# Designs tried in a protein design run: peptides against a protein of PDB entry 7AL2. Part 100

Target 1, 85 residues: chain A of PDB entry 7AL2
Amino acid sequence: YEIMLIRPKTIDDINYVVDQVLEESNPVILDLSFLEKESPANFKLAGEKIKQMRSNYGAEALLLSRCNDKNLIIIAPKGVSLVRK

## One batch from the design tools (peptide; made by RFdiffusion4, then SolubleMPNN)

Design b2_p29_6_s3 (from b2_p29_6, 15 letters changed)
Fold by OpenDDE base, seed 4:
Formats: sequence, structure tokens, C-alpha cells
Structure b2_p29_6_s3 (fold): chain B 85 residues (1-85), chain A 29 residues (1-29)
Amino acid sequence: as target 1 above (85 residues)
Amino acid sequence: SMMMGDEVADSLIEEGEKLLKEEEKKKEE
């Protein structure tokens, strides 16, 4: 599999993330800082999509970094284990 | 702090709701 890195700016970008995780089985490192600043609605939508992927498809999510200019989260498909030490 | 699972998603949704409420307040002003 590939690990994707994306800073989504639009709904199309959010749907791209969903496709990468569910259809391509690729983990995705997300930087949500743009949506957080520019589109609270799409920021919330991204969170809802992550919850849906976890609930319906067994995806996992892990916060990597939260700072002033970054909000980094990794989303992994069911077959990829995320471990926090 | 480091979070995993639904805590991550729920935190995003909660923060999104707060930001939306702030936008509505700005529109009313």
C-alpha cells in the first residue's frame, strides 16, 4: 500500500481521502489546518467522515500533531494497525 | 495530547461545531 499525505481544501479533497482509505486501502496522513481555518463546515464534515469510516469499515484514526499551523491525523484502513506507545 | 479512535473524530466534530457557532455570531454582528 501507499501512504498518502494531503492537506484537504474542498469537499472533493475530503472524498478523495475517503476513497484512498476505503477503495485503495491506503493510509492517509491528513493536515486539517486549512479546513479548520477556512471552512468550519467542511472541517466538521471531515470529522464525521472519519467517524463513519471507523464505524462502518473498521478504519482507525490517530492524532499525530496539533500545533498552530498543523492538525495532523493519520487514518488507516482496517488491515493496517496503528499503535501508540 | 495524543488521541486514538473515536476520540479523534469526536474532537474534530466538537471543534467544528464550536467554529460554526462562532461564524454564526459573526454574521449576527
Scores: peptide ipSAE 0.672, ipTM 0.912, DockQ to the pose 0.839
Fold by OpenDDE base, seed 3:
Order: structure tokens, then sequence, then C-alpha cells
Structure b2_p29_6_s3 (fold): chain B 85 residues (1-85), chain A 29 residues (1-29)
């Protein structure tokens, strides 16, 4: 599989992330800092999509880094284990 | 501290709600 890196700016970008996780079974590293600053509504939507992927498809999410200019999260499809040591 | 699972998503949703309310307050000023 491939690991995707994306800083989403639009709803289309958010849906692209969903497709990568659910259809392509690719983990995605997200930087949500743009949406956090420019579109709180789409920022919230991204969170809701992550929750849906976990609840309905067994995806997993892990916060990688949170600071003023970055909000990094990895989303992994079912079958890809996220391990914290 | 690193968060996992629903805690991640819930934190994003909660922060999003806060930001939306702040934007509404600024637009009213």
Amino acid sequence: as target 1 above (85 residues)
Amino acid sequence: SMMMGDEVADSLIEEGEKLLKEEEKKKEE
C-alpha cells in the first residue's frame, strides 16, 4: 500500500481522503491546519468523517502532532495496525 | 500526549464547534 500525505483545503480533498482509506486501503497523514484556519465548518466535517470511518469501517486514528501551525493525524484502514511504543 | 481512536475525532469536532462560535462572534462585531 501507499501512505498518502495531504493538507486538505476543500470538501473534495476530504472526500479524497475517505476514498484513499476505504477504497484504496491506504493510510493517510493529514495536516488539518488549513481547514482549522480557513474553514472551521470543514474542519469539523473532517473530524466527523474520521469518526464515521472508525465506527463503520474499522479505521483507526492517531494524533501525531499538534501545535499552532500544524495539526497532524494519521488515519489507517482496517488491517493496518497503528502501534504506539 | 498522543491521542488515539474516537478521542482524536471527538477533539477535532469539539474544536471545530468552538471555532465556529468564535467566527460568529467576530462577525457580529
Scores: peptide ipSAE 0.670, ipTM 0.911, DockQ to the pose 0.899
Fold by OpenDDE base, seed 2:
Structure b2_p29_6_s3 (fold): chain B 85 residues (1-85), chain A 29 residues (1-29)
Amino acid sequence: as target 1 above (85 residues)
Amino acid sequence: SMMMGDEVADSLIEEGEKLLKEEEKKKEE
């Protein structure tokens, strides 16, 4: 598999993330800092999509970094183990 | 502590809701 890195700016970008995880089975490193600042609605939507992927498809999510101008999360499809030490 | 699983998504949704409320207040001012 491939690991994708994206800083989404639009709904299309959010849906691209969903496709990468569910259809391509690729983990995605996601920076939500742009949406957090520019579109609270799409920021919330991204969170809802992550929740749906976990509930319906067994995806996993892990916070990587939360600071000023950065909100990094990794989303992995079922079968790719995320381990926190 | 480092968030994992449902806590990550729920945190994003909660923060998003707060931001939307703040945006609404700014529009009303």
Scores: peptide ipSAE 0.672, ipTM 0.912, DockQ to the pose 0.879
Fold by OpenDDE base, seed 1:
Structure b2_p29_6_s3 (fold): chain B 85 residues (1-85), chain A 29 residues (1-29)
Amino acid sequence: as target 1 above (85 residues)
Amino acid sequence: SMMMGDEVADSLIEEGEKLLKEEEKKKEE
């Protein structure tokens, strides 16, 4: 698989992330800092999509970094294990 | 603190809701 890195700015970008995880089975490193600052609605939508992917498809999510200028999350498809030590 | 699983998504949704409320209040003021 490939590891995708994206800082989404639009709904299309969010849907791209969903497609990468569910259709391509690629883990995605997601920077939500743009949406957090520019579109709270789409920021919330991203969270909802992550929850849906976890609930319906067994995806996993892990927070990588949260600070003033970054909100990094990795989303992995089912079968790719995310381990926190 | 590191979060994983449902906690991550729930945190995002909750924060998003907070931000939306803040925007609404700012528009009304």
Scores: peptide ipSAE 0.673, ipTM 0.913, DockQ to the pose 0.872

Design b2_p29_6_s4 (from b2_p29_6, 12 letters changed)
Fold by OpenDDE base, seed 4:
Structure b2_p29_6_s4 (fold): chain B 85 residues (1-85), chain A 29 residues (1-29)
Amino acid sequence: as target 1 above (85 residues)
Amino acid sequence: SLMEGDEVADSLIEKGEELLKEEEEKKLE
């Protein structure tokens, strides 16, 4: 599999993330800082999509970093284990 | 601290709702 890195700016980008996780089985490292600043609605939508992927498809999510210019989250498909040490 | 699982998604949704409320308040001003 591939690990995708994306800073989504649009709904299309959010749907791209969903496709990568569910259809391509690729983990995605998300930077949500743009949506948080520019589109609260799409920021919330991204969170809802993550919850849906976890609930319905067994995806995992982990916060990697939260700082002034970054909001990094990794989303992994069911077949990829995220281990915190 | 780092969060995982549903706590991550719920935190994002909650923050999004807060931001939407702030946006609506600014619109009313």
Scores: peptide ipSAE 0.677, ipTM 0.914, DockQ to the pose 0.873
Fold by OpenDDE base, seed 3:
Structure b2_p29_6_s4 (fold): chain B 85 residues (1-85), chain A 29 residues (1-29)
Amino acid sequence: as target 1 above (85 residues)
Amino acid sequence: SLMEGDEVADSLIEKGEELLKEEEEKKLE
C-alpha cells in the first residue's frame, strides 16, 4: 500500500481522503491546519468523516502533532496496525 | 488523552464547533 500525505483545502479533498482509506486501503497523514483557519465548517466535517470511518469501517486515528501551524492526524484502514513504541 | 481513537475525532468536532461559533460572533460585530 501507499501512505498518502495531504493538507485538505476543499470538500473534494476530504472525500479524497475517505476514498484513499476505504477504497484503496491506504493510510493517510492529514494536515488539517488549512481547514482549521479557513473553513471551520469543513474542519468539523473532516472530524465527522474520521469518526464515521472508525465506527463503520474499523479505521484507526492517531494525533501526531498539534501546534499553531500544523494539525497532523494519521488515519489507517482496517488491517493496518498503528503501533507506538 | 486525546491522542487516539474516537477521542481524536471528537476533539476535532468539538474544536470545529467552537470555531464556527467564534466565526458567527465576528460576523455580527
Scores: peptide ipSAE 0.675, ipTM 0.913, DockQ to the pose 0.816
Fold by OpenDDE base, seed 1:
Structure b2_p29_6_s4 (fold): chain B 85 residues (1-85), chain A 29 residues (1-29)
Amino acid sequence: as target 1 above (85 residues)
Amino acid sequence: SLMEGDEVADSLIEKGEELLKEEEEKKLE
């Protein structure tokens, strides 16, 4: 698989993330800092999509970093194990 | 802390709701 890295700015970007995880089976490193600052609605939508992928498709989500200028989440498709040591 | 699993998504949704509330309050002021 490939590991995708994206800082989404639009709904299209959010849907791209969903497609990468569910259709392409690629893990995605997601920086939500733009949406958090510029579009609370789309920021919330991103969270809802992550929850849906987790609930319906067995995707896994892990917080990588949360600070002033970035909010990094990794989303992995079912079958890719994320291990925190 | 909310770092993995469903807690990640829930924390994002909650923060989003807070931000939306702040935007609405700012418009009313």
Scores: peptide ipSAE 0.676, ipTM 0.914, DockQ to the pose 0.814
Fold by OpenDDE base, seed 5:
Structure b2_p29_6_s4 (fold): chain B 85 residues (1-85), chain A 29 residues (1-29)
Amino acid sequence: as target 1 above (85 residues)
Amino acid sequence: SLMEGDEVADSLIEKGEELLKEEEEKKLE
């Protein structure tokens, strides 16, 4: 699999993330900082999509970094284990 | 501690709701 890095700006980008996780089985490192500043609606939508992927498809999510200008989340498909050491 | 599991998504949703509320408040000013 590939590890994708994306800073989504549109709904299409959010759907791309969903497709990468669910259809391609690729983990995604997601920077939500753009949506947080520019589109609270799509920021919330991204959170809802993450919740849906966890609830319905067994995806895992982990916060990597939260600071003034970054909001990094890793989302992994069910077959990929996220381990915190 | 690092946020993980449903806490991540719930935190994002909650923050989004707060941001939307702030947008509405600014719109109504």
Scores: peptide ipSAE 0.677, ipTM 0.914, DockQ to the pose 0.942

Design b2_p29_7_s1 (from b2_p29_7 with Q3E D7E F8Y E11K T25A Y27F)
Fold by OpenDDE base, seed 5:
Structure b2_p29_7_s1 (fold): chain B 85 residues (1-85), chain A 29 residues (1-29)
Amino acid sequence: as target 1 above (85 residues)
Amino acid sequence: SKEELIEYYEKNGFGKELAEEMVNAFFES
């Protein structure tokens, strides 16, 4: 698999994340800082999509880094395990 | 705080369970 890195800015970008996880089975490291600052509605939409992927498809998501300029989250499809040590 | 951050993500569409998983893992690293 490939690990995709993206800082979503549009709804198309959010849908791209969904496609990568569910259709391509690729983990995605996404920075939600743009949506968080520029579009609360699309930030919430992104959160809802991630929640749905967890609940309905067994995806897993973890917070990697948070600061003033970053909101890094990794989301992995069911076949890829995220392990914290 | 951890709890404030969980509530923040819950408020922004992630839901309580996912928010707890994401944030707990972050603070335990």
Scores: peptide ipSAE 0.768, ipTM 0.947, DockQ to the pose 0.956
Fold by OpenDDE base, seed 1:
Structure b2_p29_7_s1 (fold): chain B 85 residues (1-85), chain A 29 residues (1-29)
Amino acid sequence: as target 1 above (85 residues)
Amino acid sequence: SKEELIEYYEKNGFGKELAEEMVNAFFES
């Protein structure tokens, strides 16, 4: 598999993330800082999509980093385990 | 704080359970 890195800016980008996780089985490292700052509605949409992937498809998500200009979250498809050491 | 950040993500669509998982791991040592 591939590990994708993306800073979503549009709904199309959010749906791309969903496709990568659910259809391609690729983990995605997300920077949600753009949506968080520019579109509260799309930030919430992204959160809802991640929640749905966890609840319905067994995806796993963790917060990696948070600061003023960065909101990094990794989301992994079912079968790819995220382990903190 | 940790709890405030959990509530923030819950408020923004992630839900309580996912928010707790994401943030708890972040603050683990």
Scores: peptide ipSAE 0.768, ipTM 0.947, DockQ to the pose 0.921
Fold by OpenDDE base, seed 3:
Structure b2_p29_7_s1 (fold): chain B 85 residues (1-85), chain A 29 residues (1-29)
Amino acid sequence: as target 1 above (85 residues)
Amino acid sequence: SKEELIEYYEKNGFGKELAEEMVNAFFES
């Protein structure tokens, strides 16, 4: 598989993340800081879709980095295990 | 705080369970 990196800015970008996780089975490292600052509605939409991927498709998500200008989250499809040592 | 951040993600669509998983791992030391 490939690991995708993206800072989504549009609904199309959010749907791209969903496609990468569910259709391509690729983990995605995403920075939600743009949506968080520029579009609370789309930030919430992104959160809802990540929640749905976890609940319905067995995806896993972890927070990697959080600061004023960064909100990094990794989303892994079912079958790719995220392990902290 | 950790709990405040969990509540923040919960209120922004992520839900309580996912927010806890995401944030707990981040603050683990």
Scores: peptide ipSAE 0.768, ipTM 0.947, DockQ to the pose 0.925
Fold by OpenDDE base, seed 4:
Parts: C-alpha cells; structure tokens; sequence
Structure b2_p29_7_s1 (fold): chain B 85 residues (1-85), chain A 29 residues (1-29)
C-alpha cells in the first residue's frame, strides 16, 4: 500500500480521503488545519467521515501533531495497525 | 487540557470514542 498525504480544502478532497482508506486501503496522513480555519462545516464533515470509517469499517485514527496552524491526523484502514512505541 | 481537546473534536463531528482515542494517544508519554 501507499501512504497518502493531503491537506484537504474541499468536499472533493474529503471524499478522496474516504476513497483512499476504504477503496484503496491506503493510510492517509491528513492536515485538517485548512478546513478547521476556513470551513467549520466541512471540518465537521471530515470528522464525521473519519468517525464513520472507524465505526463501520474498522479504520483507526490518531492525532499526530497539534500546534499553531497544524492539525495532523493519520487514518489507517482495517488491517494496518497503528502502534505507538 | 486533554479533556477540552476531546470535547472539541467531539463537538466537531469526530464523536466521543474517536476523540478519546486520538487525544489520549497524543498525550501519552
């Protein structure tokens, strides 16, 4: 598999993330800082999609980094385990 | 705080369980 990196700005980008995780089985490292700042509605939509992937498809998501102007989250599809050492 | 951040993500669509998992892992040391 590949690890995808994206800073989504649109609904199309959010759906791209969903496709990568569920259809392509690729982990995705997300920077949600743009949506968080510029579109509360789409930020919430992104959160809902991530929640759904966890609840319904066994995906896992972890917060990697949170600081000024950064909100990094990794989403892994079922079968790819995220391990913190 | 950790709890404030959990509530923040919960408020923004992530749900309580996912928010707890994300944030708890983030604050582990």
Amino acid sequence: as target 1 above (85 residues)
Amino acid sequence: SKEELIEYYEKNGFGKELAEEMVNAFFES
Scores: peptide ipSAE 0.768, ipTM 0.947, DockQ to the pose 0.925

Design b2_p29_7_s2 (from b2_p29_7, 8 letters changed)
Fold by OpenDDE base, seed 4:
Structure b2_p29_7_s2 (fold): chain B 85 residues (1-85), chain A 29 residues (1-29)
Amino acid sequence: as target 1 above (85 residues)
Amino acid sequence: SKEELIEYYEKNGFGKELAEEMVDSYFES
């Protein structure tokens, strides 16, 4: 698989993340800082999509880094385990 | 705080369970 990196800015970008996780089975490291600052509605939409992927498809999401200009979250499809050591 | 961040993500569509999973691992380092 490939690991995708994206800082989504639009709904199309959010849907791209969904496609990568569910259709391509690729983990995605996404920076939600743009949506968080510029579009609370789309930030919420992104959260809802991630929640749905967890609940309905067995995806897992973890917070990697949070600072002023970054809100990094990794989303892994069901077949990829995320382990913190 | 940890709990405040969980509540923040919960309010922004992530839900309580996912928010806890995301934030717990972040604070366990």
Scores: peptide ipSAE 0.771, ipTM 0.947, DockQ to the pose 0.949
Fold by OpenDDE base, seed 1:
Structure b2_p29_7_s2 (fold): chain B 85 residues (1-85), chain A 29 residues (1-29)
Amino acid sequence: as target 1 above (85 residues)
Amino acid sequence: SKEELIEYYEKNGFGKELAEEMVDSYFES
């Protein structure tokens, strides 16, 4: 698999993340800071999509880093485990 | 705080359960 890196800015980008996780089975490291700052509605939409992927498809998501200009989250499809050491 | 961040993500669509999983690991040492 591939690990995708993206800072989504649009709904299309959010849906791209969903496709990568569910259809391509690729983990995604995404920075939600743009949506968080520029579109609360799309930030919430992104959260809902991640929640749905967890609840319905066994995806896992963890917070990697949070600061003023970063909100890094990793989303892994079912079958790719995230382990903290 | 940890709890405040969990509540923040819950408020923004992630839900309580996912927010706890995301944030708990972040604060682990």
Scores: peptide ipSAE 0.771, ipTM 0.947, DockQ to the pose 0.915
Fold by OpenDDE base, seed 5:
Structure b2_p29_7_s2 (fold): chain B 85 residues (1-85), chain A 29 residues (1-29)
Amino acid sequence: as target 1 above (85 residues)
Amino acid sequence: SKEELIEYYEKNGFGKELAEEMVDSYFES
């Protein structure tokens, strides 16, 4: 698999993430800081889709880093285990 | 705080369970 890195800015970007996780089975490292600051509605939409991928498809998501201008979250498809040591 | 951040993500569409999983791991030490 490949690990995708993206800082989503549009709904198309959010749907790209969903496609990468569910169809391509690629983990995605997301920086949600743009949506968080510029579009609360699309930030919420992103959260809802991540929630749905977890609940319905066995995806896993963890928070990697958070600061003033960064909100990094990794989403892994079912079959790719995320382990923190 | 940890709890405030969980509530923040819950409020923004992630839901309680996912928010807890995300934030719990982040604050492990």
Scores: peptide ipSAE 0.770, ipTM 0.946, DockQ to the pose 0.912
Fold by OpenDDE base, seed 3:
Structure b2_p29_7_s2 (fold): chain B 85 residues (1-85), chain A 29 residues (1-29)
Amino acid sequence: as target 1 above (85 residues)
Amino acid sequence: SKEELIEYYEKNGFGKELAEEMVDSYFES
């Protein structure tokens, strides 16, 4: 698999993340800081999509980094284990 | 705080369980 990196800005970008996780089985490292600052509605939509992938498809998501400039989250499809040591 | 950040994500669509999983590991670092 490949690991995708993206800072989504549009609904199309959000759907791209969903496709990468569910259809391509690729982990995605995404920065949600743009949506968080510029579109609370789309930020919430992104959160709902990630929640749905966890609940319905066994995806896992962890927070990697948070500050004023970034909100980095990794989403892994079912079968790819995220391990913290 | 950790709890405030969890509540923030919960209120923004992530839900309580996912928010806890995301944030707990982060603060263990």
Scores: peptide ipSAE 0.770, ipTM 0.947, DockQ to the pose 0.959

Design b2_p29_7_s3 (from b2_p29_7, 9 letters changed)
Fold by OpenDDE base, seed 4:
Structure b2_p29_7_s3 (fold): chain B 85 residues (1-85), chain A 29 residues (1-29)
Amino acid sequence: as target 1 above (85 residues)
Amino acid sequence: SKEDLIKYYEDNGFGKELAEEMVSSYFES
């Protein structure tokens, strides 16, 4: 598999993340800082999509880094284990 | 705080369970 990196700005970008995790089985490292600042509605939509992937498809999501200019989250499809050492 | 950040994500579509999982690992030491 591949690990995708993206900073979503649009609904199309959010759907791209969903496709990567569910259809391609690729982990995604995403920076939600743009949506968080520029579109609260799409930020919430992104959160809902991630929640759905967890609840319905066994995806896992962890917060990697949070500061003034970053909101980094990793989403892994079922079968890819996330481990903190 | 950890609880404040959990509530933040919960309030922004992530839901309580996912927010707890995301944030707990972040604050783990």
Scores: peptide ipSAE 0.774, ipTM 0.947, DockQ to the pose 0.893
Fold by OpenDDE base, seed 1:
Structure b2_p29_7_s3 (fold): chain B 85 residues (1-85), chain A 29 residues (1-29)
Amino acid sequence: as target 1 above (85 residues)
Amino acid sequence: SKEDLIKYYEDNGFGKELAEEMVSSYFES
C-alpha cells in the first residue's frame, strides 16, 4: 500500500480521502488545518466522514500533531494497525 | 486540556468515541 499525504481544501478532497482509505486501502496522513480555518462546515463534514469510516468500516484514526498551522491526523484502513511506541 | 480537545472534535462532527481515541494517544507519554 501507499501512504497518502493531503491537506484537503474542498469536498472533492474529502471524498478523495474516503476513496483512498476505503477503496484503495491506503493510510492517509491529512492536515485539516485549511478546512478548520476556512470552512467550519467542511471541517465538520470531514469529521463526519472519518467517524463513518471508523464506525462502518473499521478504520482507525489518531491525532499526530496540533499547532497554530497544523491539524495532522492519520487514518488507517482496517488491517493496518497504528501502534504508538 | 485533553478533555477540552476531545470535546472540540466531538462538537465538530467526529463524535465522542472517535475523538477520545484520536486524542488519548496524543497525550500519552
Scores: peptide ipSAE 0.775, ipTM 0.947, DockQ to the pose 0.882
Fold by OpenDDE base, seed 2:
Structure b2_p29_7_s3 (fold): chain B 85 residues (1-85), chain A 29 residues (1-29)
Amino acid sequence: as target 1 above (85 residues)
Amino acid sequence: SKEDLIKYYEDNGFGKELAEEMVSSYFES
């Protein structure tokens, strides 16, 4: 599989993340800092979609880093395990 | 705090369970 990197700015970008996880079975390293700052509605939409991927499709998401200019989350499809050592 | 950040994500669409999973590992030492 491939690991995708994206800092989404639009709904299309959010749907791209969903497609990568569910259709392509690729993990995504996601920076939500743009949406968090510029579009509370789309930030919430992104959260809802990640929640749905977890609940309905067995995806897993972990917070990697948080600061003023970064909100990094990794999302893994079912079958790719995220492990902290 | 950990609980503040969990509540933040919960309030922004992620829901309580996902927020707890996301944030707990981040604060784990």
Scores: peptide ipSAE 0.775, ipTM 0.947, DockQ to the pose 0.912
Fold by OpenDDE base, seed 3:
Structure b2_p29_7_s3 (fold): chain B 85 residues (1-85), chain A 29 residues (1-29)
Amino acid sequence: as target 1 above (85 residues)
Amino acid sequence: SKEDLIKYYEDNGFGKELAEEMVSSYFES
């Protein structure tokens, strides 16, 4: 698999993330800082999509980094385990 | 705080369970 890196800015970008996780089975490192600052509605949409992927498809998400201008989250499809040592 | 950040994500569409999973590992690092 590939690991995708993206800082989504649009709904199309959010749907791209969903496709990568569910259709391509690729983990995604996601920076949500743009949506968080510029579009609360799309930030909420992104959260709902990630929630749905967890609940319905067994995806897992962890917070990697959080500061005033960064919101890094990794999303892994079912079958790719995220392990903290 | 950890609980404040969990509530923040919960309030922004992620839901409580996912928010707890996301944030817990972060605060352990």
Scores: peptide ipSAE 0.775, ipTM 0.948, DockQ to the pose 0.954

Design b2_p29_7_s4 (from b2_p29_7, 10 letters changed)
Fold by OpenDDE base, seed 1:
Structure b2_p29_7_s4 (fold): chain B 85 residues (1-85), chain A 29 residues (1-29)
Amino acid sequence: as target 1 above (85 residues)
Amino acid sequence: SKEDLIKYYEDNGFGKELAKEMVEAFFNS
């Protein structure tokens, strides 16, 4: 698999993340800072999609970093384990 | 605080369970 990196800006980008996790089985490291700042509605949409992937498809998500200009989250598809050491 | 951040994500579509998992891991890493 590949690890995708993306800072989504549009609904199309959000759907791209969903496709990568569910259809391609690729983990995604995404920075939600753009949506968080520029579109609360799309930020919420992104959150809802991540929630759905967890609840319905067994995806796992963790917060990696949070600061003034970053909101980094990793989403792993079912079968890819995220392990903290 | 940790609890404030959990509530923030909960209020922005992530739901309570996912928000807690995400943030707890972050603060304990």
Scores: peptide ipSAE 0.769, ipTM 0.950, DockQ to the pose 0.958
Fold by OpenDDE base, seed 4:
Parts: C-alpha cells; structure tokens; sequence
Structure b2_p29_7_s4 (fold): chain B 85 residues (1-85), chain A 29 residues (1-29)
C-alpha cells in the first residue's frame, strides 16, 4: 500500500480521502487546518466521514500533531495497525 | 485541556468515541 498525504480544501478532497482509505486501503495523513479555518461545515463533514470509517469499516484515526498551523490526523484502514512506542 | 479538545472534536463531527481515542493518544505521547 501507499501512504497518502493531503491537506483537504474541498469536498472532492474529502471524498478522495474516503476513497483512499476504503477503496484503495491506503493510510492517509491529512492536515485539516485549512478546513478548520476556512470552512467549518466542511471540517465537520470531514469529521463525520472519519467517524463513519471508524464505526462502519474498522478504520483507526489518531491525532498526530496539533498547533496553531497544523491539525494532523492519520487514518488507517482496518488492515493496517497503528502502533505507538 | 484534554477534555476541552475532546469536546471540540466531538462538536465538529468526529463523535465522542473517536474524539477520545484521538486526543487520549495525543496527550499520552
């Protein structure tokens, strides 16, 4: 698999993340800082999609980094385990 | 605080369970 990196700006980008996780089985490292600042509605949509992937498809999501200019989250498909040492 | 951040993600579509998992891991790092 591949690890995708994206900073979503549009609904199309959000759907791209969903496709990568569910259809391609690729982990995604995403920065939600743009949506968080520019579109609260799309930020919430992104959150709902991530929630759905967790609840319905066994995906896992963790917060990697949060500061003034970053909101980094990793989303892993069911077959990929996230381990913290 | 940790609880404030959990509530923040919960209020923005992530739901309580996912928000707790994300934030707990973050603060335990």
Amino acid sequence: as target 1 above (85 residues)
Amino acid sequence: SKEDLIKYYEDNGFGKELAKEMVEAFFNS
Scores: peptide ipSAE 0.770, ipTM 0.950, DockQ to the pose 0.965
Fold by OpenDDE base, seed 3:
Structure b2_p29_7_s4 (fold): chain B 85 residues (1-85), chain A 29 residues (1-29)
Amino acid sequence: as target 1 above (85 residues)
Amino acid sequence: SKEDLIKYYEDNGFGKELAKEMVEAFFNS
């Protein structure tokens, strides 16, 4: 698999993330800081999509970094385990 | 705080369970 890195800015970007996780089975490292600042509606949409992937498809998501300019989250499809040592 | 951040993500579509998993891992890393 490949690990995708993206800072979503549009709904198309959000749907791209969904496709990468569910259709391509690729982990995605997301920076949600743009949506968080520029579009509360699309930030909420992104959260709902990630929630749905967890609940319905067994995806896992963890927060990697959080500050005023960064909101990094990794999403892994079912079958790719995220391990904290 | 950790609890404030969990509530923040919960309020922004992630839901409480996912928010807890995301944030707990972060603060324990």
Scores: peptide ipSAE 0.770, ipTM 0.950, DockQ to the pose 0.960
Fold by OpenDDE base, seed 5:
Formats: C-alpha cells, sequence, structure tokens
Structure b2_p29_7_s4 (fold): chain B 85 residues (1-85), chain A 29 residues (1-29)
C-alpha cells in the first residue's frame, strides 16, 4: 500500500481521504489545520467522516502532532495496524 | 489539557470514543 499525505482545503479533499482509506486501503496522514482555521463546518465534516470510517469500516485514527500550524492525524484502514509504544 | 482536547474533537464531529482514542494515544507516547 501507499501512505498518502494531504492537507485538506475543500470537501473534494475530504472525499479524497475517504476514498483512499475505504477504496484504496491506503493509510492517510492528514493535516487538518487549514480546515480547523478556515472552515469549522468542513473541519466538523472531516471529523464525521473519520468517525464513520472507524465505526462502520474498522479504520483507526491517531493524533500525531498538534501546534499552531499543524493538526496531524493518521487514519489507517482495517488491516493496517497502528501500534503505540 | 487532555480532557479539553478530547472534548474539542468530540464537539467537532469526531465523537467521544474516537476523540479519546486519538488524544490518549498522543499523550501516552
Amino acid sequence: as target 1 above (85 residues)
Amino acid sequence: SKEDLIKYYEDNGFGKELAKEMVEAFFNS
């Protein structure tokens, strides 16, 4: 598989993340800082999509980094395990 | 705080369970 990196700015970008996880079975490292600052509605939409992928498809998501300019989250499809040390 | 951040993600669509998993992992690593 491939690991996709994206900083979503639009709904199309959010849907791209969903497609990568559910259709392509690729983990995604996404930076939600743009949506968080510029579009609270789309930030919430992104969160809802990630929640749905977890609840309905067995995806996992973890927070990797958080600061003023970064909100990094990794989303892994079912079958790719995220291990915390 | 950890709890504040969990609540933040919960309030922004992630739901309580996912928010807790995401944030707990972050603070425990």
Scores: peptide ipSAE 0.770, ipTM 0.950, DockQ to the pose 0.944

